Peptides against a protein of PDB entry 9GMZ. Designs and how they scored, part 282

Target 1, 343 residues: chain A of PDB entry 9GMZ
Amino acid sequence: TGFPLELLTRPATERLAYFENYTVAHPRLKEVYEILMRTIAEPAGASFIFVYGASGVGKTTLRLRVEQKLTELALPKLESDRARVPVVGIEAIAPESRYFNWKEYYTRALITLEEPLIDHKFDYGVRGISRDNFGKINVESKVVAPALRRALENALIHRHPDVFFVDEAQHFGKVASGYKLQDQLDCLKSLANMTGILHCLLGTYELLTFRNLSGQLSRRSVDIHFRRYCADSPEDVQAFKSVLLTFQQHLPLAETPNLVDHWEYFYERTLGCIGTLKDWLKRVLSDALDREATTITLKDLQKRALSVAQCQKMFKEIQEGERQLSETEADVQNLRSALGLGA

## One batch from the design tools (peptide; made by RFdiffusion4, then SolubleMPNN)

Design b2_p27_2_s1 (from b2_p27_2, 14 letters changed)
Fold by OpenDDE base, seed 2:
Structure b2_p27_2_s1 (fold): chain B 343 residues (1-343), chain A 27 residues (1-27)
Amino acid sequence: as target 1 above (343 residues)
Amino acid sequence: RRTFAESLEEEYEKFEKALEELKKKEA
């Protein structure tokens, strides 16, 4: 079934909002969603989940869908436990310096934990953290990172989320030295251990470098690879075409555009990343709605496509990440062979 | 051999079912 036909009589803002909120349940998203939900429900002593994949593969969409589901599942319990927050999600900020800004991280995490709708005022036990009349947390500039960490630890223990999401988690790895990176890992590990809260780090393939630095984290982490669709796989090509088919039916336009016939061009400019595809189609839809167009054309698509140079850069980053994973698989095979375990 | 069109429709139906499951899980 396509979009609700009544949208054709609605304002452009409602049509665009429909498409923005629309999610294609494509195979890779479904698979990763199921693995992630299962892992959150049964962490089996894991303290971390690493979700890694290409930029624009759909990690943020995955996070949001899991957050929605965890919230829904928690609703019956939230009536009895008003202190509980089912899930916490933040985005890690790119460091402006050679050092990750932990003060800002802790502040953002605290603010996210303390949504205005939480009636239960929690005393953080930290001077300079207050709530305004609207329930919003205010953190005074004088509050130091160690105090904010203690406040966050206490808040996480009190709110007891099923998982703490950190999107763009590769930003933890953007430090000048490997030693500092290890310290950051140890900091996150300590936070997870002290609170008993499962952490899910979502990021690009740069997150693999961060993950690989701690042989101890590997024993307490679950890895989830959110793969793009690959043009060398007939099954992946079919799935990608099916995504295009689904999107063309869910563009709130009077005439259904034929996106599937242009699948190679869509693949060339998205590298099989569905988030990139959705963002592209959103831009094109916005332009079409602004013109009161009945459909979108190849020319409209071309106007909003990523440049070949952008795609080449993104593809190099993907290839490096996929190579690192392949090397890890080869290293496992080599290790097994060296141990006398048959190939 | 199923036609490419038939194969796409089957995958589409799977996506719709998955989407309905997701929507039911979001409601």
Scores: peptide ipSAE 0.065, ipTM 0.601, DockQ to the pose 0.040; fails the geometry check
Fold by OpenDDE base, seed 3:
Structure b2_p27_2_s1 (fold): chain B 343 residues (1-343), chain A 27 residues (1-27)
Amino acid sequence: as target 1 above (343 residues)
Amino acid sequence: RRTFAESLEEEYEKFEKALEELKKKEA
């Protein structure tokens, strides 16, 4: 079953919103979702989960789906425990300088944690943090980073989320020196340990560099690789074609476009990343709706495609990440062999 | 109202069926 046919009589804004909110249930998303949900339910003493994969693979979609599920599962308990927040998610900001802004991070995390209309006023024990009449957190400019950290620790303990998500977490690695990167890792580790809250860092393959710098984080972390679809795998190609088939059925247009026949072109310009594919189709759908078009054509797709140069750059970044993972897997096998353990 | 979880599971079942149908057409 495709989109609701009633959408064809609705405004362009409603048609676009339908497609934006639609999520294809593709095999890699299902697999990573199941692993992540299981790991959050049973962390087995882990303090960190690392979810890494290509830019545009669908990590933000994964996060949003997990947040929705955790919220749904918590609803019966939230009636009795009005202080609890089931999940908190923040996006890490790229540093404007060679130094990570911890004050901004703690402020944004605190604001996000307190955004739910929780009637329960909590005293953070820090001067210069207040709530307005609408319950919105206000942080005075005079509040220093160590005080904001203590306020966040107290808030996380009090609200007790099942997980703290940090999206675009590769931005923690964008610092001037390796020493400062280690200090940042130790700071995050300390926050997780002091609060007892599981942290999930989502990001690009640049997270591998961050992950490998802390031998101590390695002992208390779970790694989840969100793979793209690979053209050298017949199963992955079939899954990718099935994603295209599903999207073509869910484009709210009068005539169903044939996306599957152009699968190679879609693969060339997305590198098997479903998020990149969805964003591309959203742009093309928006253009089609603005023109009151009955369908989308290959020419419409070409107008909104990533350039070959952009795809080549993205592919090099993916290949480097996949190479680093392959080397790590080989190192594990070599270590097992050297220990006299079977492969 | 169908829960989001139920909706996702149903979409996975639809995807698996579509994938099986695609495999049968390509065989």
Scores: peptide ipSAE 0.168, ipTM 0.778, DockQ to the pose 0.381; fails the geometry check
Fold by OpenDDE base, seed 5:
Structure b2_p27_2_s1 (fold): chain B 343 residues (1-343), chain A 27 residues (1-27)
Amino acid sequence: as target 1 above (343 residues)
Amino acid sequence: RRTFAESLEEEYEKFEKALEELKKKEA
């Protein structure tokens, strides 16, 4: 079962949108999804969930699928509680300056929190926050970050989402000083504590630094490692090939390309990261559609592949993250051994 | 709503079928 054949007669934009919206439910995505959904349902006193993994592993896809599922599960309750929002998800923006823009963060969070709302009558209690005729939040330039924080705290309490997602959360860590990073984490911790809302931070292995900086966060956080597929594991190689097989069936082209035969090349240029793979295939599909091509060739793939230098950089970042996690696992084993619990 | 066309569960069933198909080709 592949893409709907009717797409072959549709505009290139619709064909591309189909593939963009298509998600392969590969084993690592399913595993992390199940753990994350369970943790959101039963946080057991946790205030934070950290989801970390390689860039392009598929964290944004995970977030969006969880947001969808939480929304679906909440629908029956939303009919009776018109103030409730089931989930809020934002992407952290890389600061242009050495400092994270909290004003922008709070503004984006408030806007996102108000988008799904039936009840437009919520008063933020902050001057310079208003709604337009369409119910869209407008924040005047004069509103300062502390006032926006109070507005967000009040909104989160009133709307009571099951989780607050922050994607690309490693951007909180890009502060030039460890002290400022700790202040940012304390700020997030305070927001979670004041609102009683579970926060889920999704990001790269740079999120591991957050755990090391706050011994207090470690006591109230759940960690979820979103692993890539590894070429040294036969099972992971089979899963990766099956992802390629699934994608080739869902490329809305007249002739199904044979991606599986090129699995080593796909692995070399994605490092087993399915998000990177999907984004690569989207670019190649876009080029093919623009040329009205019937299929995708190896030459088309090569034109849109990440460079070897990019892959080498990404691989070093992955290896460092995987090393840090492996050391932590070894430390746990050593602790268990030292306690007489066995390895 | 970013409408994903299919549920995660349905997509997983498709993946499992693809994995089985692949295993049969490699056997």
Scores: peptide ipSAE 0.156, ipTM 0.761, DockQ to the pose 0.774
Fold by OpenDDE base, seed 4:
Structure b2_p27_2_s1 (fold): chain B 343 residues (1-343), chain A 27 residues (1-27)
Amino acid sequence: as target 1 above (343 residues)
Amino acid sequence: RRTFAESLEEEYEKFEKALEELKKKEA
């Protein structure tokens, strides 16, 4: 079953929106989704979940899907508890400066947590935090980071989300010379401990370096590896081809393009990362719709592909991350063996 | 309105069917 055929008569904007909102439920996404949902439901004393994987693997899609599900599951309870927010998700911003901007982080978290639809005015106990006439949170520039932190702590306690998502969390690792990355981690630990709210950090393999700095965090964290599809695995290749097959059926074009026949080229330029693939196809679809084209050609794909140099860079970053994980797995296995636990 | 979980499960079932169809074509 492909896209709704009625889309062929709809504006390009609606066709694009359809494809943008379409998610292929591929095996790696399903696996990570199930693990993440289970971990959120039963954190077993964990304060953190780390979801790490290649850039463009689909972590943001995973987050959004989990947010939607948690919101849906909470709806019956939200009717009785109007103060509750089921989930909050933010993206960590790459600092413009050499250090992570906590003030901006807390501000964005507060703004995101305090949706206009929440009728219950919460007093943050902080001067310069208000709701506008539209119910949006306004934070005055004079409000300092420690005050914003307290406001966020109070808001998180009061709203009691099942999880606090931070996407692109590797940006916490971007600390100016002389600042300790440990201080950033301790700040996050403190926020989680003070609020009792489970934090889920999604990021690249750079998040592993951040995670490994705190043995205490490791003891209270669940790790979820969002793997890419690997060309050395026949099963992964088949799954990747099936993703292409599914996407080609869901491109709202008059003629279904044959993406599967070009699977090696798609793999070469996405490294098995489905988010990268989707973003590529979105760009190509946009171009095709602008030309009122009936289909997508290989030439159209080539025009919007990542360069070989970009792919080589991304692949090196992936290989380093996968190597670090393999070493960690080996260390665990060595520890188990040394303890007399079977492999 | 079908729940998001239902929607994801349905999309996964579609994916599994597509995967099975692909496997049958490559066999």
Scores: peptide ipSAE 0.141, ipTM 0.760, DockQ to the pose 0.404

Design b2_p27_2_s3 (from b2_p27_2, 14 letters changed)
Fold by OpenDDE base, seed 2:
Structure b2_p27_2_s3 (fold): chain B 343 residues (1-343), chain A 27 residues (1-27)
Amino acid sequence: as target 1 above (343 residues)
Amino acid sequence: RRTFSRSVEEEYAVFEEARAQLEAAEA
């Protein structure tokens, strides 16, 4: 079924909002979602989950889906345990300096963990952390990073989320040296160990630097690769075309555009990343609605497409990440073969 | 916070319908 036809008589803002809110589950998203949900339910002694994938593959959508599902599953338990928060999700911010801003990280984590709707007030035991009349946490500028860490540790222990999500986690790796990168990783490990809370880091392939730095992480982490669709796979091409068809049917336009016939162009400019595709279509739809257009043309698509140079840069980053993961798999196979365990 | 009105499973069913439509059109 397509979009509600009554939208064609609605304001452009409502038509755009419909498409913005419209989501498509696709094979790779479903697969990673199922793996992630299972891993969170049964971490088997893991302290970390790493989710690697290209920019625009849909990692944030995955996170938000899991957050919603975990919240829904926890609702019956939250009635009896009003202190519990089922899930915490934050986005890591790129450092302005050569150093990751842990003070800001801890502050954001505390603010996210202590939503105003939580009736059970927790005393952090840290001076300069207060709640306003609405229950919103306020952190004074004088509070130092070690105190904020202790407050976060106590809050995580008290609220006991099933998982702590950190989106854009590659930002932890944006430090000046490998030594500092190890320190950041050790800081995260310590936080996970001290709280007993499973951490899930979602990021680009730059996050693989964390995997390569610690042989000990491999024993305490689960790796999930959120792959893009690849044009060399007929199955992946069919999945990508099916996503295009789904979006095609849900663009609130008077004339349904034929997006599927242009699948190669869509693939060229998205690299098989569904998030990139959705964002592109949002921009194009917005333009079409502003012009009161009845449909979307190839020219409309071209106006909002990523440049060839942008796509080439993104593709190089993807290829390097995919290569690193493939080498690791090959290394494991070689090790298994050398051990006589078979491929 | 972004709230999804449909489950992953419900949305995936719509995807499967689109896949079936595409397969029928390419046949």
Scores: peptide ipSAE 0.666, ipTM 0.958, DockQ to the pose 0.900
Fold by OpenDDE base, seed 1:
Structure b2_p27_2_s3 (fold): chain B 343 residues (1-343), chain A 27 residues (1-27)
Amino acid sequence: as target 1 above (343 residues)
Amino acid sequence: RRTFSRSVEEEYAVFEEARAQLEAAEA
C-alpha cells in the first residue's frame, strides 16, 4: 500500500511532512536494533556499548527507536517509581574550539535528564543550577565543569536510566594539541563507573580509535557494527532495492516515479546508506513540491545528488573503517587459534 | 522528540511486502 491519496489535495508542507515522518525498517536496522535491545536488557557487566557505522547509515534512527521502545517498556514501572527516567539520549556537539567542551556536554546531559515532565524535584546541591518557573534547568555560566559533573553523576544515580546514549560520539576524539584522547576515555569510564549507568556511544568509524586506546574499556565494552548495504552481496542489493521501492510508493506525488530502475545511481551516490538515501529524496521531494511538479525526474535527482568527490571521500572513510573491523575479527580468530580454541 | 507511529516489526512487514513485490517483478 502506498501513501494516502488524500495527501495530493493537501498543502506542500503537509505532503513533505508525511515523507519526512515516514520510516522504513530494513534488515540491517532490525538486526542492530534487536542486538542493542538485548544488550541493554542483559549487559552482563558491560559498562559501554559502541555502535559503529558509516555516516548516514541510520544510527540516529536506531537510537530514537530504542529510546521509544525502552520508554514504552518502562511505563508500568514509572507509575511506582516517579523518580526514574527509562533512557537518556544526547548528541555530542563538534567543538567550535580544538577541544571537546565537557562543560557543555554535562550541561546538555543534565538538561536532557531533567526534562520538565519529571514531577519529582531533585536538588543537585550545586550552586548556580536552578529550575525556572517552567521547570526547565538553568545552569549559570559561573558553574565549573567539575561541579556540573557531580550534578550529572547525582542525577544519573537518582534517575537510574537503563542506558545513556551519546550520538555522534566521535566528537569526543576532537582533542587540542597536547591533550590525550585517553584522558577523554578515562573521563567517560569514570562517569560510567561512578553512576553504574550503561553508556552507549554511537558514532562513525572514527570511534574505533577510542576502543583501541583503552584495554580496560575493551574488557567492559560490547561492539555493534551497523553495516551499510554492499553492492557485492546479492542479498544486500535486493534489500537496498526494496527500500527504494518502499520510498517510491510513499512519495506523495500524482505520478509515481520509477526509482527502482535507477537503483545503481542511487547506490553510487549513497554508498548503500539508507539515511543518506532518505535525506536525498527529502530534498528532491521538497524541490518538486515547490514547483508543483507531478513527479520526480532523473534531472531532479541529479540536482540534489552528492558530488562524485563527496562520494569518493565518504567511500574512503568507509573502506578504512570496514578494514579496521575486519582486521580486528581476524586478530581475534588468530588469537583463538593460537590459544587452541577452535575458530 | 520524533515519535514513531509504527513498531519496528510493523514497518519490517512493509519492507517484506516490497521485497516480495520486487521478486515477483524480476521473475
Scores: peptide ipSAE 0.665, ipTM 0.958, DockQ to the pose 0.903
Fold by OpenDDE base, seed 5:
Structure b2_p27_2_s3 (fold): chain B 343 residues (1-343), chain A 27 residues (1-27)
Amino acid sequence: as target 1 above (343 residues)
Amino acid sequence: RRTFSRSVEEEYAVFEEARAQLEAAEA
């Protein structure tokens, strides 16, 4: 089953939008999705979930999938409890400065939390937070970060989401000193404790440094590793090729390109990251549609590929992250063996 | 906000079909 053939007669914008909106559930995504959904349903006293994975592995897609599912599951209850928001998700912004902007974070969180419930106004009890005529939150420049935090705490308690998602959470770690990073962790921990809301931080392997800094946070956290596909695993190669075939069949072009025959090149330039693959194909499709091309060629792919230097840098970052996680697994196995517990 | 028209289970079935097609072609 491929794309709807009617798309071939539609504008380039509609054809591109089809592919942009097209998603593939692949084994690693499904696995992490199931673990994450289960953990949110039964956090077992955890205050945090950490989702680690390479850049472009598909963490944002995972988050959005979980947000949709939690919303769907909550719909029957939301009819009776109109104040409730089932889930809230934000993306952490990379600070322009060496310091994370907490004021911006709290503001974005408040706006996102209140957006679905325009008709159910909440008074934050903070001067300088207002709603416009359209129910949108306006935060005056005079409002200080501690007041915004209090407003967010009150809003989270009142709306009682099952989980609070923070995507690109490695941006919390972009602090000049280890001490400041600890303060940020303590701030997040305090927010979770004060609200009773489960926090899920999604990010790159840079989040591992974040985890290791707080022994108290680690005891109250669940870790989920969103792995890439590895070329040294025949199963992973087959999964990657299957994703590639699925995308091949859903490119709205007059002639189906043979992408699968070039799977090694796709792997070389994506490192087994499906998000990176999807984004690459989107760029190539956009170019092809702009030229009114009937198909995609290897030259078209090469034009939009990440450079070898970019891939080498990304691969080094991945290898370091995978190494750190593997050492933890090995340490557990060694501990079990030393205790006389079977591996 | 991005809305998914298919469930994870429905999309995974499509993935399994693609896997089966590849296995048949490589055999």
Scores: peptide ipSAE 0.666, ipTM 0.958, DockQ to the pose 0.903
Fold by OpenDDE base, seed 4:
Structure b2_p27_2_s3 (fold): chain B 343 residues (1-343), chain A 27 residues (1-27)
Amino acid sequence: as target 1 above (343 residues)
Amino acid sequence: RRTFSRSVEEEYAVFEEARAQLEAAEA
């Protein structure tokens, strides 16, 4: 089934919004979604989940999917427990300075945790944190980071989410020294331990640096690899082409473009990352709608493609991440073999 | 917040339809 044909008579903004909101569940997304949902339901003493994957693989979509599902599953309990928040999700911001801004992090976490729909007033015990008439949390500039941390700890304990998501978590690692990175990890570990709330960090392969620095996190973490599609796998190629066909059928254009015939070009410029593909198609669709075009051509695609240089850089980062994960898996197998546990 | 109108399972069914269409076209 394609897009609703009635969209062809609708404004360009509505047509674009349709495609922007259109999502495709693909095998890797479904797999990681199922693993993540299971791990959240049964963390087995884990305090952290790490989700590693290439930029543009779809980690944010995964997070949002899980957040929605956890919210839906919690609805019956939320009627009786008005204090509960089923899930909290924030995006880590790249620091403008050499230091991660914990004050901003805690503030954003608190604001996100205290959604306006929660009727239950929570006293944070911290002066300068208030709730407005719309239920939005206001944090005064005078509130210091240690006070915000205590407020967040108390809020997390009181609201008891099933998981706390931090998207783009590699930004924690953008500090001037490895020592500061360790301090940040210890801070996150302490927050998870003090609250008893499971933390899920989603990010690029740069998160592997965190995994390697903390032997203590390793004992209390679950690792999930959100892989891209690989061109050397016939199954992965078929999955990638199937995603292309799905998007092809859901571009709200008068003439259906042939995307599948250009699958190699799409793969070359997305590295098998579906998020990158979706964003590319959004840009191209926007241009086509602005021109009142009936279809999308290869030339239209080329105008909005990532450059070869960008793709080469991204691919090097992916290869290094995939290598590190492969080595870790091999090390585990070697350890199992050495222990006399069959592979 | 982005809200999804379909479940992962419902969307995956659409993906499977597309896969089947490709398999039929490549046969």
Scores: peptide ipSAE 0.667, ipTM 0.958, DockQ to the pose 0.899

